# Ledger of designs, part 48: peptides against a protein of PDB entry 2ODG

Target 1, 89 residues: chain A of PDB entry 2ODG
Amino acid sequence: MTTSQKHRDFVAEPMGEKPVGSLAGIGEVLGKKLEERGFDKAYVVLGQFLVLKKDEDLFREWLKDTCGANAKQSRDCFGCLREWCDAFL

## One batch from the design tools (peptide; made by RFdiffusion4, then SolubleMPNN)

Design b2_p18_5_s2 (from b2_p18_5, 7 letters changed)
Fold by OpenDDE base, seed 5:
Structure b2_p18_5_s2 (fold): chain B 89 residues (1-89), chain A 18 residues (1-18)
Amino acid sequence: as target 1 above (89 residues)
Amino acid sequence: SEVAKAEELGRAAVEAAE
């Protein structure tokens, strides 16, 4: 499957202080919910991704449980972080 | 405090990893 421009923009450079909403699959609604739970920056979600040992099923389930992400949103977000890590970690 | 928030977030993160 093809990726979004949002995905490509995210994985192309260091994430720095990018807000959580910069992650592919994370729109305004999910972003606000994540922020309410303390995940205000993309790198905090990256932290959770790494704590979960980059496991897709665990991460996507966590994202669903934390902010109500659907299957596509969680897939997009996971793929975004995976590819960012492949490039920069 | 910010530290307390981080600790709470950390505990939740670890719990999700279990």
Scores: peptide ipSAE 0.184, ipTM 0.761, DockQ to the pose 0.070
Fold by OpenDDE base, seed 1:
Structure b2_p18_5_s2 (fold): chain B 89 residues (1-89), chain A 18 residues (1-18)
Amino acid sequence: as target 1 above (89 residues)
Amino acid sequence: SEVAKAEELGRAAVEAAE
């Protein structure tokens, strides 16, 4: 599958203080919902990703339950974090 | 407090993993 420029921009460098909305698959709507739940930075979502042992099904289900992400959004977000971790973790 | 917020977030994160 092809990736978005947003994905490529995210996985290319340390995430630092990037907002949650910088994650692929996370637009304004999902970003606001995540922020309301305390996930204001991409690294907080990374934390959840790691707590879930990088499990795709668990993470995507969590994302759906937390902010209402659809299948594509959760897939894009998972792929974004997976590839970032492969490069930097 | 910021600590309380972090603790709550942490508990929620772990709960979601179980």
Scores: peptide ipSAE 0.176, ipTM 0.753, DockQ to the pose 0.071
Fold by OpenDDE base, seed 3:
Structure b2_p18_5_s2 (fold): chain B 89 residues (1-89), chain A 18 residues (1-18)
Amino acid sequence: as target 1 above (89 residues)
Amino acid sequence: SEVAKAEELGRAAVEAAE
C-alpha cells in the first residue's frame, strides 16, 4: 500500500512536541476530539500506542472509541506510529 | 489515569529518540 506525504513527513524525523494533528489519519475533526480528551500532542497518542503494547486491534479500537476514527483513519494512524517506532526506538 | 499513563510513556519514548 502507498503512504501519504503526511505519513512520510511524520516518520522522517523525531516527533518532539508535534501536535496530535500531525499524525497520519488524524485530521482537524479527530484532532480536536483527541485534544478535548487530553491527547493534545502526538507523543501522548504514541504513549497510548505503547501502553497497548503496539497491538493493532486494541489501538484501532481505542482510537475509534475515543475520537470516532473510521477504519482508514485508524489504520493510517497505527501505521504512522508503528513506522516511527521502527525508525527511532 | 489513562492520559497520565500515556503521557508518561510517550514522553519517555520521544526523549529516548532525541
Scores: peptide ipSAE 0.819, ipTM 0.968, DockQ to the pose 0.878
Fold by OpenDDE base, seed 2:
Structure b2_p18_5_s2 (fold): chain B 89 residues (1-89), chain A 18 residues (1-18)
Amino acid sequence: as target 1 above (89 residues)
Amino acid sequence: SEVAKAEELGRAAVEAAE
């Protein structure tokens, strides 16, 4: 699958203090919902991704349940974190 | 408190993993 520039920008460098909205698949709507739940930084979502043992189905389901992400959004977000971890974790 | 918020978030995260 083709990745977005947003994905490439995220996986290219350490995420540091990047906001949750910097994750691929997470736009303004989903970002605000995640922030309201305490996921204000991308690294907090990374934490959830790791707690879920990097499992795609579990993570995508969690994201859907937490912020209402659709299939594409959850796929993009999962892929973003997976590839970031492959590069930096 | 910030600690309490973090603990709540942590519990929710673990619950989602179960």
Scores: peptide ipSAE 0.181, ipTM 0.758, DockQ to the pose 0.071

Design b2_p18_5_s3 (from b2_p18_5, 5 letters changed)
Fold by OpenDDE base, seed 1:
Structure b2_p18_5_s3 (fold): chain B 89 residues (1-89), chain A 18 residues (1-18)
Amino acid sequence: as target 1 above (89 residues)
Amino acid sequence: SEVEKARELGKAAVEAAE
């Protein structure tokens, strides 16, 4: 399956201070919900991703439980962070 | 299990982030 331009833009460079909404799969709705739970920056979600040891099932379940992400959104977000980590971590 | 350990760490981290 092809990736979005949003995904490509995110994985291409250090994430720095990018907002949580810059993650693939995280739109305005999910982004606001994540921000309300303290996840305002993409790197905070990265932190969760790493604490969960990059496990896809754990991360996607967490994302669903935290902001209501559907299967596509959680898959896109996971893939975004996985590929970013593969490039920069 | 390693998965369970990771889950618990994740839960704690989420709470800490709130």
Scores: peptide ipSAE 0.171, ipTM 0.772, DockQ to the pose 0.079
Fold by OpenDDE base, seed 2:
Structure b2_p18_5_s3 (fold): chain B 89 residues (1-89), chain A 18 residues (1-18)
Amino acid sequence: as target 1 above (89 residues)
Amino acid sequence: SEVEKARELGKAAVEAAE
């Protein structure tokens, strides 16, 4: 599958203090919900991703349960973090 | 406090992983 420019922009550099909304698949709606749950930075979601041992099914399920992400959104977000980790972790 | 907030977030994160 092809990736979005948002994905490419995220995986291209260290994430630093980027907001949670900078993650592919996370728009304003999901971003606000994540922020309300304490996930205000992309690196906090990265933390969850790592705690879940980078497991796709577990992460995507968690994301769905946490912010209501649909299948595409969770796929995009997972792919974004996976590729970022491949490059920088 | 910020530490307490982080602790609770961390506990929730681990629970989600179990």
Scores: peptide ipSAE 0.207, ipTM 0.785, DockQ to the pose 0.072
Fold by OpenDDE base, seed 3:
Structure b2_p18_5_s3 (fold): chain B 89 residues (1-89), chain A 18 residues (1-18)
Amino acid sequence: as target 1 above (89 residues)
Amino acid sequence: SEVEKARELGKAAVEAAE
């Protein structure tokens, strides 16, 4: 499958202090909702991803329930974190 | 406090995984 430039930019380097909105699939609307729930940095969502043991179904369901992500948004976000972890974790 | 906020976030994360 093809990826977005946003995905490529995220997986290309250590995430550092990047905001949650830098994750593929997370736009302004979802980013604001995540921030309101305490997920202000991309690394906090990474933490949730890891606590869920990198399970796709669990993570995507969590993201949907937490911020209202649709199927594409949750897929893009999951793929972004998975590929980042493959490169840097 | 900041520690209590972090603790609550961590608890919620674990509960979502169970």
Scores: peptide ipSAE 0.198, ipTM 0.773, DockQ to the pose 0.071
Fold by OpenDDE base, seed 4:
Structure b2_p18_5_s3 (fold): chain B 89 residues (1-89), chain A 18 residues (1-18)
Amino acid sequence: as target 1 above (89 residues)
Amino acid sequence: SEVEKARELGKAAVEAAE
């Protein structure tokens, strides 16, 4: 399986204050919905990812329920956070 | 308040994990 440049850009460096929309799989539509729910920064979604103990099924279900992410979007977002954590956490 | 917003977000996050 291949990754996007957006994924590679995200996992390459500390996320700092990057907006939620910088996460792979999170475009304008999903980003706005996440922001409305209080997830304005990528690190807030990281927080949810960690609270869910990095569980793929739980995280992807949460993302779907929270912002309407489809299977690809949730997979991309999960993979993005997983690889970032492997590098920096 | 910002604290209250953060608290609510945290509660929702934990609830999603249960």
Scores: peptide ipSAE 0.210, ipTM 0.784, DockQ to the pose 0.071

Design b2_p18_5_s4 (from b2_p18_5, 5 letters changed)
Fold by OpenDDE base, seed 3:
Structure b2_p18_5_s4 (fold): chain B 89 residues (1-89), chain A 18 residues (1-18)
Amino acid sequence: as target 1 above (89 residues)
Amino acid sequence: SEVEKARELGEAAVKAAE
C-alpha cells in the first residue's frame, strides 16, 4: 500500500519530542482530543502502542474509543508506529 | 502533582490493555 508524506517523514527519524499530531492519521481534531486525554506527545501514544503489545486490533480499537478515529485514521496511525518501531526500537 | 498525573495516565493505559 502507498503511504503519505506525513508517514514517511515520521518513520525516517527518531521521534524525539514530536507532538501527537505528527503521527500519520492524526489531524488537528484527533490531536486535540488526544491532548485533552493526556496524550500530548507522539511518544505517549507510542507508550500505549507498546503496552498493548503492538497488537493492531487492540490499538485501533483503543484509538477509536479514545479520540473517535475512523478506520483509515487508526490504520494510518498504527502503520506509522509499527514502521517506526521496526526502524528504531 | 506531575507524578500523580503520570500515575493516572499509566494506570489507564494498563487497564485498556487488560
Scores: peptide ipSAE 0.183, ipTM 0.763, DockQ to the pose 0.071
Fold by OpenDDE base, seed 4:
Structure b2_p18_5_s4 (fold): chain B 89 residues (1-89), chain A 18 residues (1-18)
Amino acid sequence: as target 1 above (89 residues)
Amino acid sequence: SEVEKARELGEAAVKAAE
């Protein structure tokens, strides 16, 4: 598979205070829904990713249930966090 | 409060993992 520039930009550096919308697969619609649920920063979603023990199925299901992410959006977001963790965690 | 919001978020996160 190929990745987006958004993915590459995210995984290239420590995420710091990046907003949730900086995650691959998370656009304005999903980002706003996540923010309304308390996930305003990318690192909060990272927290959920880690609580779910980096499990792809669990994370993607959670993302779908939480903000309505479709299969591509959840896949992109998962891949983004996985690769970031591989580099920096 | 911010602590309460954080607690609720954390509890929801754990619940999702169960």
Scores: peptide ipSAE 0.200, ipTM 0.776, DockQ to the pose 0.071
Fold by OpenDDE base, seed 5:
Structure b2_p18_5_s4 (fold): chain B 89 residues (1-89), chain A 18 residues (1-18)
Amino acid sequence: as target 1 above (89 residues)
Amino acid sequence: SEVEKARELGEAAVKAAE
């Protein structure tokens, strides 16, 4: 599968203080929901990703439960964090 | 379960940070 430019932009550089909406698969709707749940920065979602031991199924289920992400959105977000971690963690 | 523990750990941390 191909990745989005948003994905490529995210995985290309340190995460820093990027908002949660910078994650691939996380648009305005999901971003707002995540922010309301305390996941306002991409690194907070990264934290959850790591707490879940980088497990795809667990993370994607968590994301769905937390903000209502659909299959594509959760896949894109997982892939974004996975590849970022591969590059920088 | 381990899954629930991991989920709650992350969410509790977020809440504590607010």
Scores: peptide ipSAE 0.144, ipTM 0.712, DockQ to the pose 0.107
Fold by OpenDDE base, seed 2:
Structure b2_p18_5_s4 (fold): chain B 89 residues (1-89), chain A 18 residues (1-18)
Amino acid sequence: as target 1 above (89 residues)
Amino acid sequence: SEVEKARELGEAAVKAAE
């Protein structure tokens, strides 16, 4: 399947201090909810992704439970982090 | 479970860092 430009922009470079909203699938609504829960930077969500051993089902479920992400949003976010890790981790 | 522990570990860390 195809990816968004937002996805491509994120996976193209080290994420540094990018806000959580820079993640594909994470718009303003989900971003604010994540920030309120302490996940203010993309690297914090990356941390959760890694603690969950990069497991898709576990991560997507966590994201849904944490910020209300729907299936597409969680898929996009997972794919974004997976591909970023493949390139830079 | 392993899953629950992983969830809690990450979330606890975030909370502690706030």
Scores: peptide ipSAE 0.259, ipTM 0.804, DockQ to the pose 0.106

Design b2_p18_6_s1 (from b2_p18_6, 12 letters changed)
Fold by OpenDDE base, seed 5:
Structure b2_p18_6_s1 (fold): chain B 89 residues (1-89), chain A 18 residues (1-18)
Amino acid sequence: as target 1 above (89 residues)
Amino acid sequence: SDLEKAKKALEEWKKEKE
């Protein structure tokens, strides 16, 4: 599978204070839902990703349960965080 | 499940920090 430009932009540099909506797969709708749950920054979602031991199934299920992400959205978000971590952690 | 445990733990943590 090819990645989006949004994915490439995210994984190419330190995360910093990027909003949750900067994550691949997270658009405005999902972003707002995540923000309502306290996940306003990408690094907060990263935190959950790490708490779940970088497990794809657990993370994607969590994301679905938390903001209603579909399979593609959760896959894109997971891949975004995985590749970012591979580069920067 | 591990997911449910993690979710609950996170929520409990959030409440503790409020």
Scores: peptide ipSAE 0.033, ipTM 0.608, DockQ to the pose 0.095
Fold by OpenDDE base, seed 1:
Structure b2_p18_6_s1 (fold): chain B 89 residues (1-89), chain A 18 residues (1-18)
Amino acid sequence: as target 1 above (89 residues)
Amino acid sequence: SDLEKAKKALEEWKKEKE
């Protein structure tokens, strides 16, 4: 499989204050739900990703439980954070 | 589970920062 332009845009530079909706796989629907749960910035989701020790299954399950992400959305989001960390962490 | 522990810890942390 290939990555989206949204993924490439996110992993190409420091995260800064990017909103949660900047993450690949996180559209308007999921973004709104995440924001309502206190995950308004991408770095907050990154925090959870790191707390879960970058475990794919745990993170994707968390994302599903938190905002209702489907398999593709959680995969895209996980991949986005993984590759960002590979570049900058 | 590890997931539940992590979720709880995160939520507790968020409350502390309010």
Scores: peptide ipSAE 0.036, ipTM 0.620, DockQ to the pose 0.163
Fold by OpenDDE base, seed 2:
Structure b2_p18_6_s1 (fold): chain B 89 residues (1-89), chain A 18 residues (1-18)
Amino acid sequence: as target 1 above (89 residues)
Amino acid sequence: SDLEKAKKALEEWKKEKE
């Protein structure tokens, strides 16, 4: 399937201090909710992704439970982190 | 479940670090 430009921009370079909203699938609404839960940086969400052993179902469920992400948003976010890890981890 | 355990552990960890 196709990816967004936002996805491509994220996976193309080191994550650094990018805000959580830089992740594909994470817009302003979800970003604010994640920030309220202490996930202000993309690398914090990456941390959770890794803690969950990169498991898609677990991560997407976590994201849904944490910020209310729908199926597409969680899929986009998962794919973004997976491909970033494939490139840099 | 693994998810619940992970979520709980993370929240507890965050509280310890604040």
Scores: peptide ipSAE 0.033, ipTM 0.615, DockQ to the pose 0.142
Fold by OpenDDE base, seed 4:
Structure b2_p18_6_s1 (fold): chain B 89 residues (1-89), chain A 18 residues (1-18)
Amino acid sequence: as target 1 above (89 residues)
Amino acid sequence: SDLEKAKKALEEWKKEKE
């Protein structure tokens, strides 16, 4: 499975204070919805990813329920966080 | 479900931090 440049840019370095919209699969529409729910930084979504014990089904369902992400968007976001964690955790 | 438990916990946590 191929990844986007956005994915590669995110997983290549510590995420620091990057906005939620820097996550693969999260565009302006989903980003705004996440921000409205208090998920303004990528590390807040990382927190949820970790709280859900890195479970793909649970995380993708949460993302769908929280901001309306479709299957590709949730897949891209999950993969982005998974690979970031593999590199930095 | 595990998802609902996690969601509820986070919502309560955020409310506590307000």
Scores: peptide ipSAE 0.033, ipTM 0.609, DockQ to the pose 0.118

Design b2_p18_6_s2 (from b2_p18_6, 9 letters changed)
Fold by OpenDDE base, seed 4:
Structure b2_p18_6_s2 (fold): chain B 89 residues (1-89), chain A 18 residues (1-18)
Amino acid sequence: as target 1 above (89 residues)
Amino acid sequence: SDLELAQKALEEWKEEKA
C-alpha cells in the first residue's frame, strides 16, 4: 500500500495542537463528528489509541462506532497514529 | 469486552480531571 501526503505530513513532526482533521483518513465529515464527541484535537484520538494499547482491531472498531469511519478511513487513521508513535513516542 | 473496559477507563479519567 501507498500513503497519502496527508499521512506523510502528519508523521513527519510532533503533532502539538493539530486538529483532529489533520489525521489521515479523517476528512471534514468525520472530523466534525469526532469534534461533536469531544475529540477536537489529534492528541485526544492519540489518547484513545494508547488507552486501547495500540490494538488495531479495537481502535478501528472504536473509530467506526464513534464517527462512522469506513474500512479505509479507519485503516489510514490507525496507520497514521502507529507510525507517528513509532517516530516520537 | 476489552473495548468496553478501555472506554470506561478513558471516561473515568476524563471525569477525574474535570
Scores: peptide ipSAE 0.094, ipTM 0.680, DockQ to the pose 0.157
Fold by OpenDDE base, seed 5:
Structure b2_p18_6_s2 (fold): chain B 89 residues (1-89), chain A 18 residues (1-18)
Amino acid sequence: as target 1 above (89 residues)
Amino acid sequence: SDLELAQKALEEWKEEKA
């Protein structure tokens, strides 16, 4: 498996104020649903990722339940945050 | 606020999974 350019762009630099839609696996549809739930910035989703102690199953389940992410979308999002943390946390 | 919405969503999810 290879990563997307969107993933590479995200993990390459500090997260800052990037919108939630900047996360790999989070497109327009999922982004809007996340924003409606208060997850407007990527760092808010990062917060949940960290609160769940970087557990893949818990995070992906949460993402699915929160915005309807499918398996690939949740996998891409998890991988994006994991690799960002490996680089910057 | 966004914070309130996010916290509400998390609380509801945690309660659902408990």
Scores: peptide ipSAE 0.162, ipTM 0.741, DockQ to the pose 0.329
Fold by OpenDDE base, seed 1:
Structure b2_p18_6_s2 (fold): chain B 89 residues (1-89), chain A 18 residues (1-18)
Amino acid sequence: as target 1 above (89 residues)
Amino acid sequence: SDLELAQKALEEWKEEKA
């Protein structure tokens, strides 16, 4: 499957203080919902990803339940974090 | 569910650190 430029920009460098909206699959609507739930930085979502032991099904279910992400949005976000971890963790 | 168990564990951990 192809990736977006947003994905490539995220996985290419250390995460730092990037906002949650920098994650692939997370637009303005999902970003606002995540911020309201305390997930304002991408690294907070990374924390959840790691707590769930990088499990795709669990993470995508969490994202759906937390902010209403659809299948593509959760897939894009998961892939973004997976590939970032492969490069930097 | 596995998700619910994971979330419960995370919340309990947060409470212990507060």
Scores: peptide ipSAE 0.044, ipTM 0.631, DockQ to the pose 0.109
Fold by OpenDDE base, seed 2:
Structure b2_p18_6_s2 (fold): chain B 89 residues (1-89), chain A 18 residues (1-18)
Amino acid sequence: as target 1 above (89 residues)
Amino acid sequence: SDLELAQKALEEWKEEKA
C-alpha cells in the first residue's frame, strides 16, 4: 500500500482549521458535497470518525452515503484520519 | 444498524448541546 503526498501532508501536522478538502481522498467534488452537509472542516469529519469508534467499515459506509465516495476515496480518507490520530490523538 | 445508531446518537448529542 502506498500513500499520496496529500496524505503525508495532512498527517504531518495538527489539522487545525483545515478544510474538509484537505483530507486524502476528498477532492473538490466530494469536498463540496461534504460542506453542503455541514462537514466543512476536516475536524468535523474527524469527529464523525471518532464517534464511529474508528471503525473502518462504518466510516467508509458513512462517507459513501454522505458524499458518494468510492472505495478508493473512502479508503484514502479513512487511512488519513487513522494515521493522523495515531500521531496526534 | 450500527451506523444508524451512531448517527442518531450523534444527532441527539448535537441537539442536546445546542
Scores: peptide ipSAE 0.045, ipTM 0.623, DockQ to the pose 0.108

Design b2_p18_6_s3 (from b2_p18_6, 11 letters changed)
Fold by OpenDDE base, seed 1:
Structure b2_p18_6_s3 (fold): chain B 89 residues (1-89), chain A 18 residues (1-18)
Amino acid sequence: as target 1 above (89 residues)
Amino acid sequence: SDLEKARKALKEWLEEKE
């Protein structure tokens, strides 16, 4: 499937201090829930992604459990982090 | 703090999945 512009914008450059809401699949609703749980920056979610050894099923399950992400949102977020890591990690 | 919240959330989730 094709990616969104939001995805492309995120994977195109170092993420630095970008907010969690800059991740593909993470809108205002999910972003606020993640922030309430301490995941205010994209790099904090990246941290969890890496701790889970980039496992798609584990990460998407975690995201669902943590902020209520649906299948599409978790897929988009996972893909965003995976491709960012492929480029910069 | 945000760090404490994140750490707690991660710890709890991982423990639940073990």
Scores: peptide ipSAE 0.156, ipTM 0.723, DockQ to the pose 0.312
Fold by OpenDDE base, seed 2:
Structure b2_p18_6_s3 (fold): chain B 89 residues (1-89), chain A 18 residues (1-18)
Amino acid sequence: as target 1 above (89 residues)
Amino acid sequence: SDLEKARKALKEWLEEKE
């Protein structure tokens, strides 16, 4: 499967202070919901990803439960963080 | 605060999955 340009842009560099909406699969709707729950920065979601030991099923379930992400959105977000970690962690 | 919101949400979710 192919990735989006948004994914490629995110995994290409250190995430620094990028907002949560910079993550692939996280649009304005999901981003706002995540921000309301305290996940305003991409690195906060990264934190949860790492706490869940990078487990795909757990992370995608968490994302769904937290902001209502559908299967594609959670897949895109997971893949984004996985590949970022592979490059920089 | 954002920190308190995030921590609370994470704690609750993790405990539900325990």
Scores: peptide ipSAE 0.208, ipTM 0.772, DockQ to the pose 0.275
Fold by OpenDDE base, seed 3:
Structure b2_p18_6_s3 (fold): chain B 89 residues (1-89), chain A 18 residues (1-18)
Amino acid sequence: as target 1 above (89 residues)
Amino acid sequence: SDLEKARKALKEWLEEKE
């Protein structure tokens, strides 16, 4: 499967203090909703990803329930975090 | 705080999935 440049930019380097909106699949709308729920940094969403044991179904369901992410957005976000973890965790 | 919001959101979601 092909990835976006946004995905490639994210997985290429340490996450640091990147905002939640830097995650693939997370645009301005979803980013604002996540920030309202306390997920202002990408690493906070990473934390949720890890708490859910990197389970795709659980994470994507959580993301949908939390910010209204559609299937494409949740898939992109999951893939972004999965590949980042494979590289740096 | 953002931490409290995140904790609350996590707790509520986990409880709903039990």
Scores: peptide ipSAE 0.119, ipTM 0.700, DockQ to the pose 0.341
Fold by OpenDDE base, seed 4:
Structure b2_p18_6_s3 (fold): chain B 89 residues (1-89), chain A 18 residues (1-18)
Amino acid sequence: as target 1 above (89 residues)
Amino acid sequence: SDLEKARKALKEWLEEKE
């Protein structure tokens, strides 16, 4: 499927200290909710992604339950982390 | 569930590091 420029920008370089809102699928609304739950950096969400053993269903369910992400938002976020890991992990 | 197990494990790890 087609990816966004936001996705491409994220997967192209080391994650570093990028805020959670840098993840594809995570806009201002979801980003704020994630930050309120302690997920202020993209690497914290990466941590959850890895704890869930990169399982798409588990991660997307977690994201939905944690910040109210819809199907597209959770798909975009999962794909972003998956491809970042493929490049850098 | 696997989700609950993972969340519990992460929570415990975070508390240990706190």
Scores: peptide ipSAE 0.035, ipTM 0.603, DockQ to the pose 0.110

Design b2_p18_6_s4 (from b2_p18_6, 11 letters changed)
Fold by OpenDDE base, seed 4:
Structure b2_p18_6_s4 (fold): chain B 89 residues (1-89), chain A 18 residues (1-18)
Amino acid sequence: as target 1 above (89 residues)
Amino acid sequence: SDLELARKALEEHLEEKE
């Protein structure tokens, strides 16, 4: 599996106030849908990721149900958060 | 479901704050 530069940029540093759209797999369309549901910052999605106890199936299903993410988008987003947590949590 | 309970635990709170 290869990662995008967007993924590498995200996992390289503390998350801070980065917008939800900075997450790998989350483009403008998905980002807007997430923002409409209250997930305006990447750290809010991190919160959901942690509430789901870092479970891949639960998180990817949640992301699909919440913003319509496809399999690649949910995989990329999950991997992004997993690797960020491995580095900083 | 476990997913639904976990989802609501955060999203309902966010909606309340908005």
Scores: peptide ipSAE 0.173, ipTM 0.734, DockQ to the pose 0.192
Fold by OpenDDE base, seed 3:
Structure b2_p18_6_s4 (fold): chain B 89 residues (1-89), chain A 18 residues (1-18)
Amino acid sequence: as target 1 above (89 residues)
Amino acid sequence: SDLELARKALEEHLEEKE
């Protein structure tokens, strides 16, 4: 599968203080919902990703339950974090 | 399960701080 430029931009560098909306698959709608639940920075979502042991099914289910992400959005977000971790973790 | 507890723990803590 192909990736978006948003994905490529995110995985290319340390995420630092990037907002949650910088994650692939997380647009304004999902970003606002995540922020309302305390996930204001990408690294907070990374934290949950790591707590869930980088498990795709668990993470994507969590994301769906937390902010209403659809299958594509959760896939994109998971892939973004997975590849970032492969590069920098 | 352990993972279910883990799934909820971070959210609960963050929501308390919002």
Scores: peptide ipSAE 0.177, ipTM 0.732, DockQ to the pose 0.222
Fold by OpenDDE base, seed 2:
Formats: sequence, structure tokens, C-alpha cells
Structure b2_p18_6_s4 (fold): chain B 89 residues (1-89), chain A 18 residues (1-18)
Amino acid sequence: as target 1 above (89 residues)
Amino acid sequence: SDLELARKALEEHLEEKE
């Protein structure tokens, strides 16, 4: 599978204080829903990703349940965090 | 499961703090 430019931009540098919407697969709609649940920063979603031990199925299910992400959106978001962790964690 | 509990714990904690 190919990645988006948004994915590449995110995994290229430390995420710092980037908003949740900076994550691949997280657009305006999903971003707002995540923010409403307290996940306003990308690093908060990273925290959940790590709590779930980087498990793809668990994370993607969580994302779907939390903000209504579809299969592509959850896959893109998972891949974004996985590759970021591979680079910086 | 333990991970299911963990899945909910962070969100519940965030909601309590906000």
C-alpha cells in the first residue's frame, strides 16, 4: 500500500504539540470527534496506541468506536503512528 | 480483558480531568 503526503509529513519529524488532525486518516470530522473526547493532540492518541501495546486490531477498533473511523481511516492512522514510533520511539 | 479495560481507562481519565 502507498502512503499519503500527510503520512509522510507526520512521520518525518517529532510530533511535538501537533493537533490530532495532523495524523494520517484523521480529517476535520474525525479530528473534532476525537477532540470532544479529550484527544486533542496527536500525542494523546499516541498514548492510547502505546497503552494498547501497538496492537493494530485493538487500536483500529478503538478508533472506530471513539470517532467513527472507517477501515481506511483507521488503517492510515495506525500506520502513521506505527511508522512514527519506528522512527522516534 | 485487561487490554479492554486499558482501552477504556484512558478515555475515562481524560473525561474526568476535563
Scores: peptide ipSAE 0.173, ipTM 0.727, DockQ to the pose 0.221
Fold by OpenDDE base, seed 1:
Parts: sequence; C-alpha cells; structure tokens
Structure b2_p18_6_s4 (fold): chain B 89 residues (1-89), chain A 18 residues (1-18)
Amino acid sequence: as target 1 above (89 residues)
Amino acid sequence: SDLELARKALEEHLEEKE
C-alpha cells in the first residue's frame, strides 16, 4: 500500500495537539463533522481507536457512521493511527 | 456487545460535555 505525504507527516512525530484534520483521510468535510461530534483533536480519535482495541473493521465502521467517511478515507485514517501507534505507543 | 457499547460511549460522553 502506498501512503500520502499527509500520512507520513503524521506518523513521523508525536501528535501532540494536532487537529483532527491532520489525520490522513480526514479532509475539511469530515473534519468539520468530527469536530461537531467533539472529536476536535487527533488524539480524541486516537482514543476511540484504542477503545476499539485497534480493530480495523470496528474503527472504520465507526468512522463511516460518525462522519460519513468512505472506504478510502477510513482506510487512510486507520492506517495513519495504526502506524503512529506502532511507532510511539 | 462490550465493543459496541465502547463504540458509543466516548461520543455520548463528548456530546454531554458540549
């Protein structure tokens, strides 16, 4: 699988206070919807990812149900968080 | 399931705080 520069930028360093829109697969439209649900920071989405025990199907379904992410967007977001966790968790 | 409950719990909590 190929990755975007956005993905590489995210997984390369601690996420700190990065906004939710910094996650790969999360553009302006999805970011606004996530923010409206209280997921304003990337680390809040990370929290959900971890609560779901890093399960790909559960996370991607959650993301779809929460903000309307399509298959590519949810895949990109999942991969971003998975690889960040592999590096820093 | 426990995971289904977990799926909803965080969002519900965040909504309550807004």
Scores: peptide ipSAE 0.183, ipTM 0.734, DockQ to the pose 0.199

